Peptides against a protein of PDB entry 6TME. Designs and how they scored, part 171

Target 1, 324 residues: chain A of PDB entry 6TME
Amino acid sequence: NRLKRAYIALQAWKKAFYSDPFNTAANWVGPDVCSYKGVFCAPALDDPSVLVVAGIDLNHADIAGYLPPELGLLTDVALFHVNSNRFCGVIPKSLSKLTLMYEFDVSNNRFVGPFPTVALSWPSLKFLDIRYNDFEGKLPPEIFDKDLDAIFLNNNRFESTIPETIGKSTASVVTFAHNKFSGCIPKTIGQMKNLNEIVFIGNNLSGCLPNEIGSLNNVTVFDASSNGFVGSLPSTLSGLANVEQMDFSYNKFTGFVTDNICKLPKLSNFTFSYNFFNGEAQSCVPGSSQEKQFDDTSNCLQNRPNQKSAKECLPVVSRPVDCS
Target 2, 324 residues: chain A of PDB entry 6TME as posed
Amino acid sequence: NRLKRAYIALQAWKKAFYSDPFNTAANWVGPDVCSYKGVFCAPALDDPSVLVVAGIDLNHADIFGYLPPELGLLTDVALFHVNSNRFCGVIPKSLSKLTLMYEFDVSNNRFVGPFPTVALSWPSLKFLDIRYNDFEGKLPPEIFDKDLDAIFLNNNRFESTIPETIGKSTASVVTFAHNKFSGCIPKTIGQMKNLNEIVFIGNNLSGCLPNEIGSLNNVTVFDASSNGFVGSLPSTLSGLANVEQMDFSYNKFTGFVTDNICKLPKLSNFTFSYNFFNGEAQSCVPGSSQEKQFDDTSNCLQNRPNQKSAKECLPVVSRPVDCS

## One batch from the design tools (peptide; made by RFdiffusion4, then SolubleMPNN)

Design b2_p19_3_s3 (from b2_p19_3, 6 letters changed)
Fold by OpenDDE base, seed 2:
Structure b2_p19_3_s3 (fold): chain B 324 residues (1-324), chain A 19 residues (1-19)
Amino acid sequence: as target 1 above (324 residues)
Amino acid sequence: SISDIHKLTGIPPVDLSIY
């Protein structure tokens, strides 16, 4: 009965294909769905004597089409990997029936609409990748209440503020890059205990960086480049004991880049170019270390090459933003 | 358990290092 439901779902999906350049679904014929290319069966978790469709892997198939509501019949699917296709439309709400969903990867497609809230209904979800789509609107705060290992949101059309619930996230990797997020980074960010990598690149984020960033002891990558951040870098950044890659470029930061930041023990690359910094410690100067790379280009630094003109600097540097 | 699903299906785990 379970495989029969899967057959109905998969045949409906095949009918929803507009283009299948690699003929991936060419063998999607007949009731033996476990033989279908990209369909993976396994013993059911509740009854090992029953074979069920447990996974879909259509990565890199370049399939054009949409996800029909009949996919909700794939109730035993725990792995859904369909990245690098040309699927369009919205994620069906009927996928709420896939209560075993563990990894959901729909990245690099043409999905539109709001955040797929159906992902919030999956109690066992550990991985969510919706990057490189056209999802829009607000990010639901509840996403960070999920026990996810990774959250990939980059290259979409998400807007509004980053939810304060971000601090509840257990994810090791979170990407916000290349969206339309605005407002400040929530102070609760420092509570992300398992965070290794976080990327804010290319948004409309603004305000001062919260001091609580310095509490991210396990972070190895922190990229806040290409935003509208202002003020000085938090002194608490000296607490980033494991940071390897740090990028604050293309913002409106001012003040002095301190020795305590540039001497972080695991720092390999620190880019703070294209800001309005008016001073830096000697340890921050490019070429000062063999083990670390720095970029101080296009700031308001004295006696450094490739800096902004006084005309560009004076209006900003003379009016520093107080982040206190 | 659900954590064994990769072994059961043959679908590899996602590489979290890839952006």
Scores: peptide ipSAE 0.347, ipTM 0.891, DockQ to the pose 0.482; fails the geometry check
Fold by OpenDDE base, seed 1:
Structure b2_p19_3_s3 (fold): chain B 324 residues (1-324), chain A 19 residues (1-19)
Amino acid sequence: as target 1 above (324 residues)
Amino acid sequence: SISDIHKLTGIPPVDLSIY
């Protein structure tokens, strides 16, 4: 019965394909769905004597089509990986019936519409990848209430502010890059106890960086480049004991880049180019270290190459933003 | 196998375009 439902779902999906250049679904014929390419079966959790469809892997199949509502019949699926296709439309609400969903990867497709709130209905979800799509609108605050290990949101059309609930996230990796997020980074960011990597690249974020960033002791990658951040770098960044990659380039930062930041013990790459910094410690100078790489290009630094002109610097440097 | 498809993306986390 469960495999029969899966058969109905998979046949409906096959009919929803506009193009299958690798003939991935060529063998999707007959009731033996467990033999279908990209379909993986396993013993049911509630009855080991029953075989069910537990996973889908259609990664890199370049399939054009949409996700039909009949996919909701795949109630035993825990892994759904369909990245690098050309699926369009919206994520069906019927997927709420997939209560075992553990990993959901629809990245690198052509999905549109608001954030797929059906993902919030999955109680056991640990991995969410919706990057490289055309999702739009506000990010639901509830996403960070989920016990996720990773949240990939980059390269979409999300807008508005980053929810303050971000501090509740247990994710080790979160990407916001290349969206239209605006406003400040919430101060609650410092409460992300498991955070290793966070990327804000290429948004419309602004304001001062919150001091609470310095509480992110486990962060190895912090990239806030290509935004509209202002003010000085927080002195509390000296608390980033494990940061390896740090990028603040292409912002409107001012002030002095301190030794306490540039001498971070695990720091490998620190890029603060294309800002309005008017001073840097000797430890921040490119070439000053063999184990660390720095880029101070296009700031307002004295006696350094490739800096902004006085005409460009003076209006900004003379009016520093006080973040205190 | 199911275990083989865990967290397989093959896509970099960010685009390297600079604004």
Scores: peptide ipSAE 0.022, ipTM 0.654, DockQ to the pose 0.115
Fold by OpenDDE base, seed 4:
Structure b2_p19_3_s3 (fold): chain B 324 residues (1-324), chain A 19 residues (1-19)
Amino acid sequence: as target 1 above (324 residues)
Amino acid sequence: SISDIHKLTGIPPVDLSIY
C-alpha cells in the first residue's frame, strides 16, 4: 500500500522534528496521510484509482529537524517544498526513489555537505532550489545536463569553478550568488539559449568576461557584481538586446564603457561602479537618460564626481589587462 | 527580476491535479 509507505515516511519525519513552533505536524496522526497539513494527495499516474502522496509543502514552517531516510518511501512525490525551515543535515540518498520529482525546494534551511547529488538522479526534475543553505564543495557538472527551468544555488558555500557544462543548461534562471566560486565564467555560457536571468554576485570569479556573453539574446538580468573580473567589457555585450538590469560593480574592470553598451534598447539599470574604468560614453553618464539609470561611482573617470584618486587609479589603469 | 535575498520559489508550483 503506497499510502501506508507514506505514513511510515511521514511519521518518521515527524519523529525527526526537533521543533515545530507552528504545530504544523500536530495533525500528523493516524493513517489518513492525505489529511496531514502540508501533505497533498493526487491520483497516481500509473493507476488513477490509487491515491498517493504527490506533494509536500512545508514552506515557512520554521521546523527544526532533519530529513530521515524513510522519506525515500514517498515514491510518488513530485513536489517537495520545505522552504524556510531549520532542517539540518544532508539530503538523504534514499530520495533517489522519488523518481517523479519535479520541483525540489529545500531553500532557506541549514543543510550541509556536498551538493545533493541525489537531485541528479531525478529524471523529470525541472526546478531546483537549494539556496540559503550551507552546501559546500564543487558543483557537479552534471547539474547542467538536467532539463531544469531554474537553478537556485545562491547563498551557499560552493567552491571551485563553474562547470563548462553550463552552456548545456536550458534554465531560464540561474543564481550563483554569494558562494565561493572561482575562476572564469565559461565561454560556453553563450550557449544558454533559454537564459533570462543569471546572477554571479559575491563570488571569487576572476579573469576576463567571455565575449560569448553577448550571445545571450534573451537575458534580462545579468549581474556579475562583487567579483574579481578584470579587463574591458566585451564589445559583444552590444548583443544583449533584452537586458534590462546589468551590474558589473565591485570588480576590477578597466577601459572604456561604450555607447553600444549603454544604449542597449531595453537597458533600465546599468551599474558599473567601483571599478577602474577610465572613460565612459556620454550615454553612460548618470542623468543622461530619463529612462535609464547608471551608476559610475568610484571609477577612474575624469570630470565625474565620487571617483577614485589618481593614486589609486594610476597603477591599475596604466596596466590594463589584455583579454584578447 | 530575481533577488539574491528573496526566499520564495522563483517559479510557481505546478498544479498537483496533473499528477
Scores: peptide ipSAE 0.024, ipTM 0.653, DockQ to the pose 0.079
Fold by OpenDDE base, seed 5:
Structure b2_p19_3_s3 (fold): chain B 324 residues (1-324), chain A 19 residues (1-19)
Amino acid sequence: as target 1 above (324 residues)
Amino acid sequence: SISDIHKLTGIPPVDLSIY
C-alpha cells in the first residue's frame, strides 16, 4: 500500500542522515509514518478513503545527509520543505514520480550539480525555492514555461545568460541575485504580466537595460545593483507606476537621471550610487523629499558631495554608450 | 485535505536572507 511505500522511503532517508542534532527523526520508528515528526498525512486525491503522506516539513532541522532515491516512493507528496539543513549531493531524479508536487523548498542546504531538472517534470508546481545552495551551470529555459508563482534562485553558482523565455513567466517574485549570470536582460522581460519583485543583485550582467522594463506596471521591487550595466536609464521607466524600491547602484550607467523617474508615484527608495551619471533632476537630489529616499553617491554629478574625480569620470562620460 | 496542509497561504516578499 501507499503508506508501506512511504515507510520504505522515510526509513531509507533516516539511514541517509549523517547528523540529526535536534533528534527530529527520533520518532521515525514503526509503520505509523503519519505520526513521524515533520510528516503530514491527508486523504488521497484519487481515493479519499486512503490516507497518504502528503507533506514533509523539516525546515530548520540542521540535518546533515543526502536525499536517497527511495524518496521517489513518496508519490503523494505535494509539499516538500527541507529549508535550512545540511543536505548534500544532488536532487534525485526519482522525485519525478512525485507528480503532485506543489511547493518545493530545498533552500539553504549544500546541494550541488546542475539545475534540478526534475522540478520541470512536476506539472502542478507553484513554488520553487533552491536558493543558498551550490547549484551550477545553465538555467534551463523551460523553468519559465512553468506556472510558478515564485522562483528563488539566488546565492548559487548559476552561469550563462538569462533565458529569453523569462517573458513567459507568470511568477510574481523572481530572484537571480548572487550568481554568475552574464549577458543582457532579455527584452521579453516586459511580458512578465504578474511580476511584482525581481532581483538581479551581484551578477555579471551587462549591456543596456531594455526599454521593455517600463512595461512592468505591477513591479514594486526592481534591483539591478552590482552588475556591469551601461548606457542611460530608459525613459520608459516612467511607466513603473507601482515601483517602491529601485536600485541601480554599482554599475556603469551614464547620462541624466530624470524627473520622470524620481517622481514615480509609489517610489520610496531609489539608489543610483556608484555609477557615472553626469546629471540629475532636482527631484532626484537626496533630501529633496521627505517621502522618498535617494542616494546619488559616487557619480559624476556637479555640485554634489562624494562624487568621483574628473580623472575617473572623463574617460567614461565622454564616451557614452548609445542604447538606441 | 492537501490544501489544508499547505504551509504557504501566499507568496512571500523577496528576502535575500534566510535567517
Scores: peptide ipSAE 0.023, ipTM 0.686, DockQ to the pose 0.240

Design b2_p19_3_s4 (from b2_p19_3, 7 letters changed)
Fold by OpenDDE base, seed 5:
Structure b2_p19_3_s4 (fold): chain B 324 residues (1-324), chain A 19 residues (1-19)
Amino acid sequence: as target 1 above (324 residues)
Amino acid sequence: SIEDIHKLTGIPPVDLSIY
């Protein structure tokens, strides 16, 4: 019965293919779905004597098509990997029936519409990758209430603010890069106890960086480049004991870059170029360390090469934003 | 566990690279 349902689902999906350049679904014929290329069967969790479709891996198949609602019949699927295809449309709500979903990777496709809220219905979801699509609208706050290990949202069309619920996330990696997020980074960010890597690159984020960033003791990568951040760097950044890569480039930061930041013990790369910093400690100067790489290009620094003109600097530096 | 599911299905672990 379960394999029959899987057959119906997979045949419906095959019919939803517009192009299969590698003939991936060429062998998707007949009732033996476990022999289908990219379909993986395993003993059912509730009955080891029953074989079920437990995984889909169609990564890099360059398939054009859409996800039909009949995919909701794949109720035993725990792994769904279909990245690097040309699937379009929306993620079917019928996938709510896939209650065993553990890893969901639809990255590098042509999906559209709002955030796929069906992902929130999966109680055991640990990995969510929806990057490199055309998802739009608001990020639902509930995404961070889930016990996810990784959240990849980058290269989409998400808008509005980052939810304050971010502090509840247990994810080690979170990417917001290359969206249309706006507003401030929530102060609750400091509560992300398992965070190792967070990327905000290329959004419309603004305001001051919250002091609570300094509470991210396990962060190794912090990239906030290409936004509209203002004010000084928080002094609490000295608390980033494990940060290796830090990027604040292409913002509107002002003030002084301190020794406490540039002397972070594991810091290997610190880029703060293309801002309006008016001073830096000697430890922040490019070439001052063999172990650390710095970039101070295009700031308002005195006696440094490749800086902004006084005409560009004065209007900004003379009106520092108070982040207190 | 992830490891168990991957072992059972034969699907390799996901690449966690962000680029």
Scores: peptide ipSAE 0.026, ipTM 0.688, DockQ to the pose 0.501
Fold by OpenDDE base, seed 2:
Structure b2_p19_3_s4 (fold): chain B 324 residues (1-324), chain A 19 residues (1-19)
Amino acid sequence: as target 1 above (324 residues)
Amino acid sequence: SIEDIHKLTGIPPVDLSIY
């Protein structure tokens, strides 16, 4: 009996709670699991006459505890939303039995360990949110082979390089922000055909920006701030026809910021502050447009306020990085 | 939109203001 298995799983989970400040699981008593708060039942896909547990929603419950292996008995669950809790430990491997998993949100918890590779075993997964945890180690290249609409990885402890498989991703939104990623952005990034928003903020990324970024025709948000990028901005950035928000601040960029970038048709905010740019076009000057906002603070620009000293600029500007 | 793909409520959208 599927509901009996669900009962075993949910009771095991209740026992794994250390704190339930809102008494969310107070009514988790007895065999009628479909009446449990945060548990959603639906007709089974294979037999409409059978009622099964199809979804869990414990968002914002502030529950402290862990995920026990018995959760693998919830084999009919397609929606698992447990964000904004205090769950700790690792994601159980037993969740591989949840073959209908469609949406998996464990964001804003206290999960640790490597990337939860069990997520890669779910054939129908469309949404993955693991942000605001303590996941660490390398990002599996296979994550980008999944047909995901969104990939939220920000605010974790992921390290190493971004996999070259990123170009295979069909996601519209990808966040890498506030991790420990290093190395260059892969050239394959330009192959992300459905990308609307990508965020690299606050990593250890370095090297030159790949020219292939200019192929991201649908991108509306591109943020590469707070990294170690060097060289000039690629001239191919003029191809970002739909970019609205662009941020390159807090890097080590050099060279000239061109009209072709600052005159992008949908550009509303362009921040390139805290770099070593030694020139900018008139169209890039803050206040030059009523429709666009620019920030050129703390560069090596002449006749602009709030720039770096000649002493700070000269060692960097005199040794430009060749990105060819 | 990303919000439209979710079948359950309560998933926060991408909040870029936190960056």
Scores: peptide ipSAE 0.020, ipTM 0.667, DockQ to the pose 0.156
Fold by OpenDDE base, seed 4:
Structure b2_p19_3_s4 (fold): chain B 324 residues (1-324), chain A 19 residues (1-19)
Amino acid sequence: as target 1 above (324 residues)
Amino acid sequence: SIEDIHKLTGIPPVDLSIY
């Protein structure tokens, strides 16, 4: 009996709660699991006459605890949303039994350990949100082989390079922000045909921006701020026909910020502050447009306010990195 | 900004209509 298995799982989970400040699981009593707060039942896909636990929504419950292995008994769950809790430990491998998993949101918790590779076992997964945790180590390349619509990885402890397989991703939104990713952005990034928003904020990324970024025709948000990028902005950025928000601030970029970037047709905000740019087109000057907002603060620009000193600029500007 | 990251959604609300 599927509901019996669900009962076992949910009772095991309740026992794994250290704190339930909103008494979310107060009604988690008895065999009628479909009445449990945050538990949603639906007809089984394989047998519509059978009611199964299809979804969990414990978002914002502030529950402290862990995910017990018995959660693997929730084999019919397609939606698992438990964000904004205080769950700790690791994601159980037993969740591999949840073959219908479609949306997995464990964001804003206290999960630790490596990337939850169990997520790779879910053939139908479309949304993965593991942001605001303490996941660490390498990002498995296989994550981008999955047909995900969204990948939220930000605010974790992921290290190493961004996998080259990123180009295979069909995701519209990908966040890498506030991790410890290093190395270059893979050139394969330009192959992300469905990408709308990508965020690299606050990593240890370095090197030159790949020219292939300019192939991201559907991107509306591109944020590479607070990294160690060097060199000039790729001229191919003129290809970002739909970019609205672009941020390259707090890097080590040099060179000239060109008209073809600042005149991007849908650009509303372009921040390139806190770099070592030594020139900008008139179209890039803050206040030059009523429709666009620019920030050129703390560069090496002549005749602009709030720029770096010559002493700070000269060593960097005189030694431009060749990205060719 | 971190706040801007929070605005990145892309995930629809829980919808059990997938069944």
Scores: peptide ipSAE 0.023, ipTM 0.599, DockQ to the pose 0.082
Fold by OpenDDE base, seed 1:
Structure b2_p19_3_s4 (fold): chain B 324 residues (1-324), chain A 19 residues (1-19)
Amino acid sequence: as target 1 above (324 residues)
Amino acid sequence: SIEDIHKLTGIPPVDLSIY
């Protein structure tokens, strides 16, 4: 019965293909769904004597089509990987029946609509990758209440503010890059106890960086480049004991880049170019270290090459934003 | 594989050690 349901689902999906350039579904014929290319069977968790469809892997198949509601019949699927295709439309709500969902990757497709809230219904979800799509609207705060190891949201059309619930996230990797997020980074960010990598690149984020960023002791990658951040860098950034890659470029930061930031023990690359910094410690100067790379290009630094003109700097530097 | 999934990032390299 379970494989019969899977057969119905997979045949419905095959019918929903508009184009299959690699003929991936060519062998999707007959009741033996476990022989289908990209379909993986395993013993059922509730009955080891029963074989069920436990995984789908159609990565890089370049398939054009949509996800039909019949996919909800794949109730034993724990791994769903269909990245790098041309699937369009919305994620079916019927996928709520896939209660074993553990890894969900629909990245690099043509999905549209709001955040797929069906992902919030999966109690065992650990990995969520929806990047490189056309998802839009607000990010539901509840996403960060999930026990996810990774959250990939980059390269979509998400807007509004980053939810305050971000501090509840147990994820080690979170990407917001290349969306339309606005507002400030929530102060609750410092509560992300398992965070290793966070990326904010290319949004409309603004305001001062919260001091609580300095509480992210395990972060190795922090990229806030290409936003509208203002003010000075928080002195608490000296607490980033494990940061290796840090990028604040293409913002509106002002003030002095301090020694305690540039001397972070694991720092390998620190980019703070294309801002309005008016001073830097000697330890921040490009070439000052053999172990660290710095970029101070296009700031308001004195006696440094490739800086902004006085005309560009004066209006901004003379009116520093107080983040206190 | 998870490694293959993370190749298409358009962002700084992701640490795959989460698994």
Scores: peptide ipSAE 0.014, ipTM 0.607, DockQ to the pose 0.061

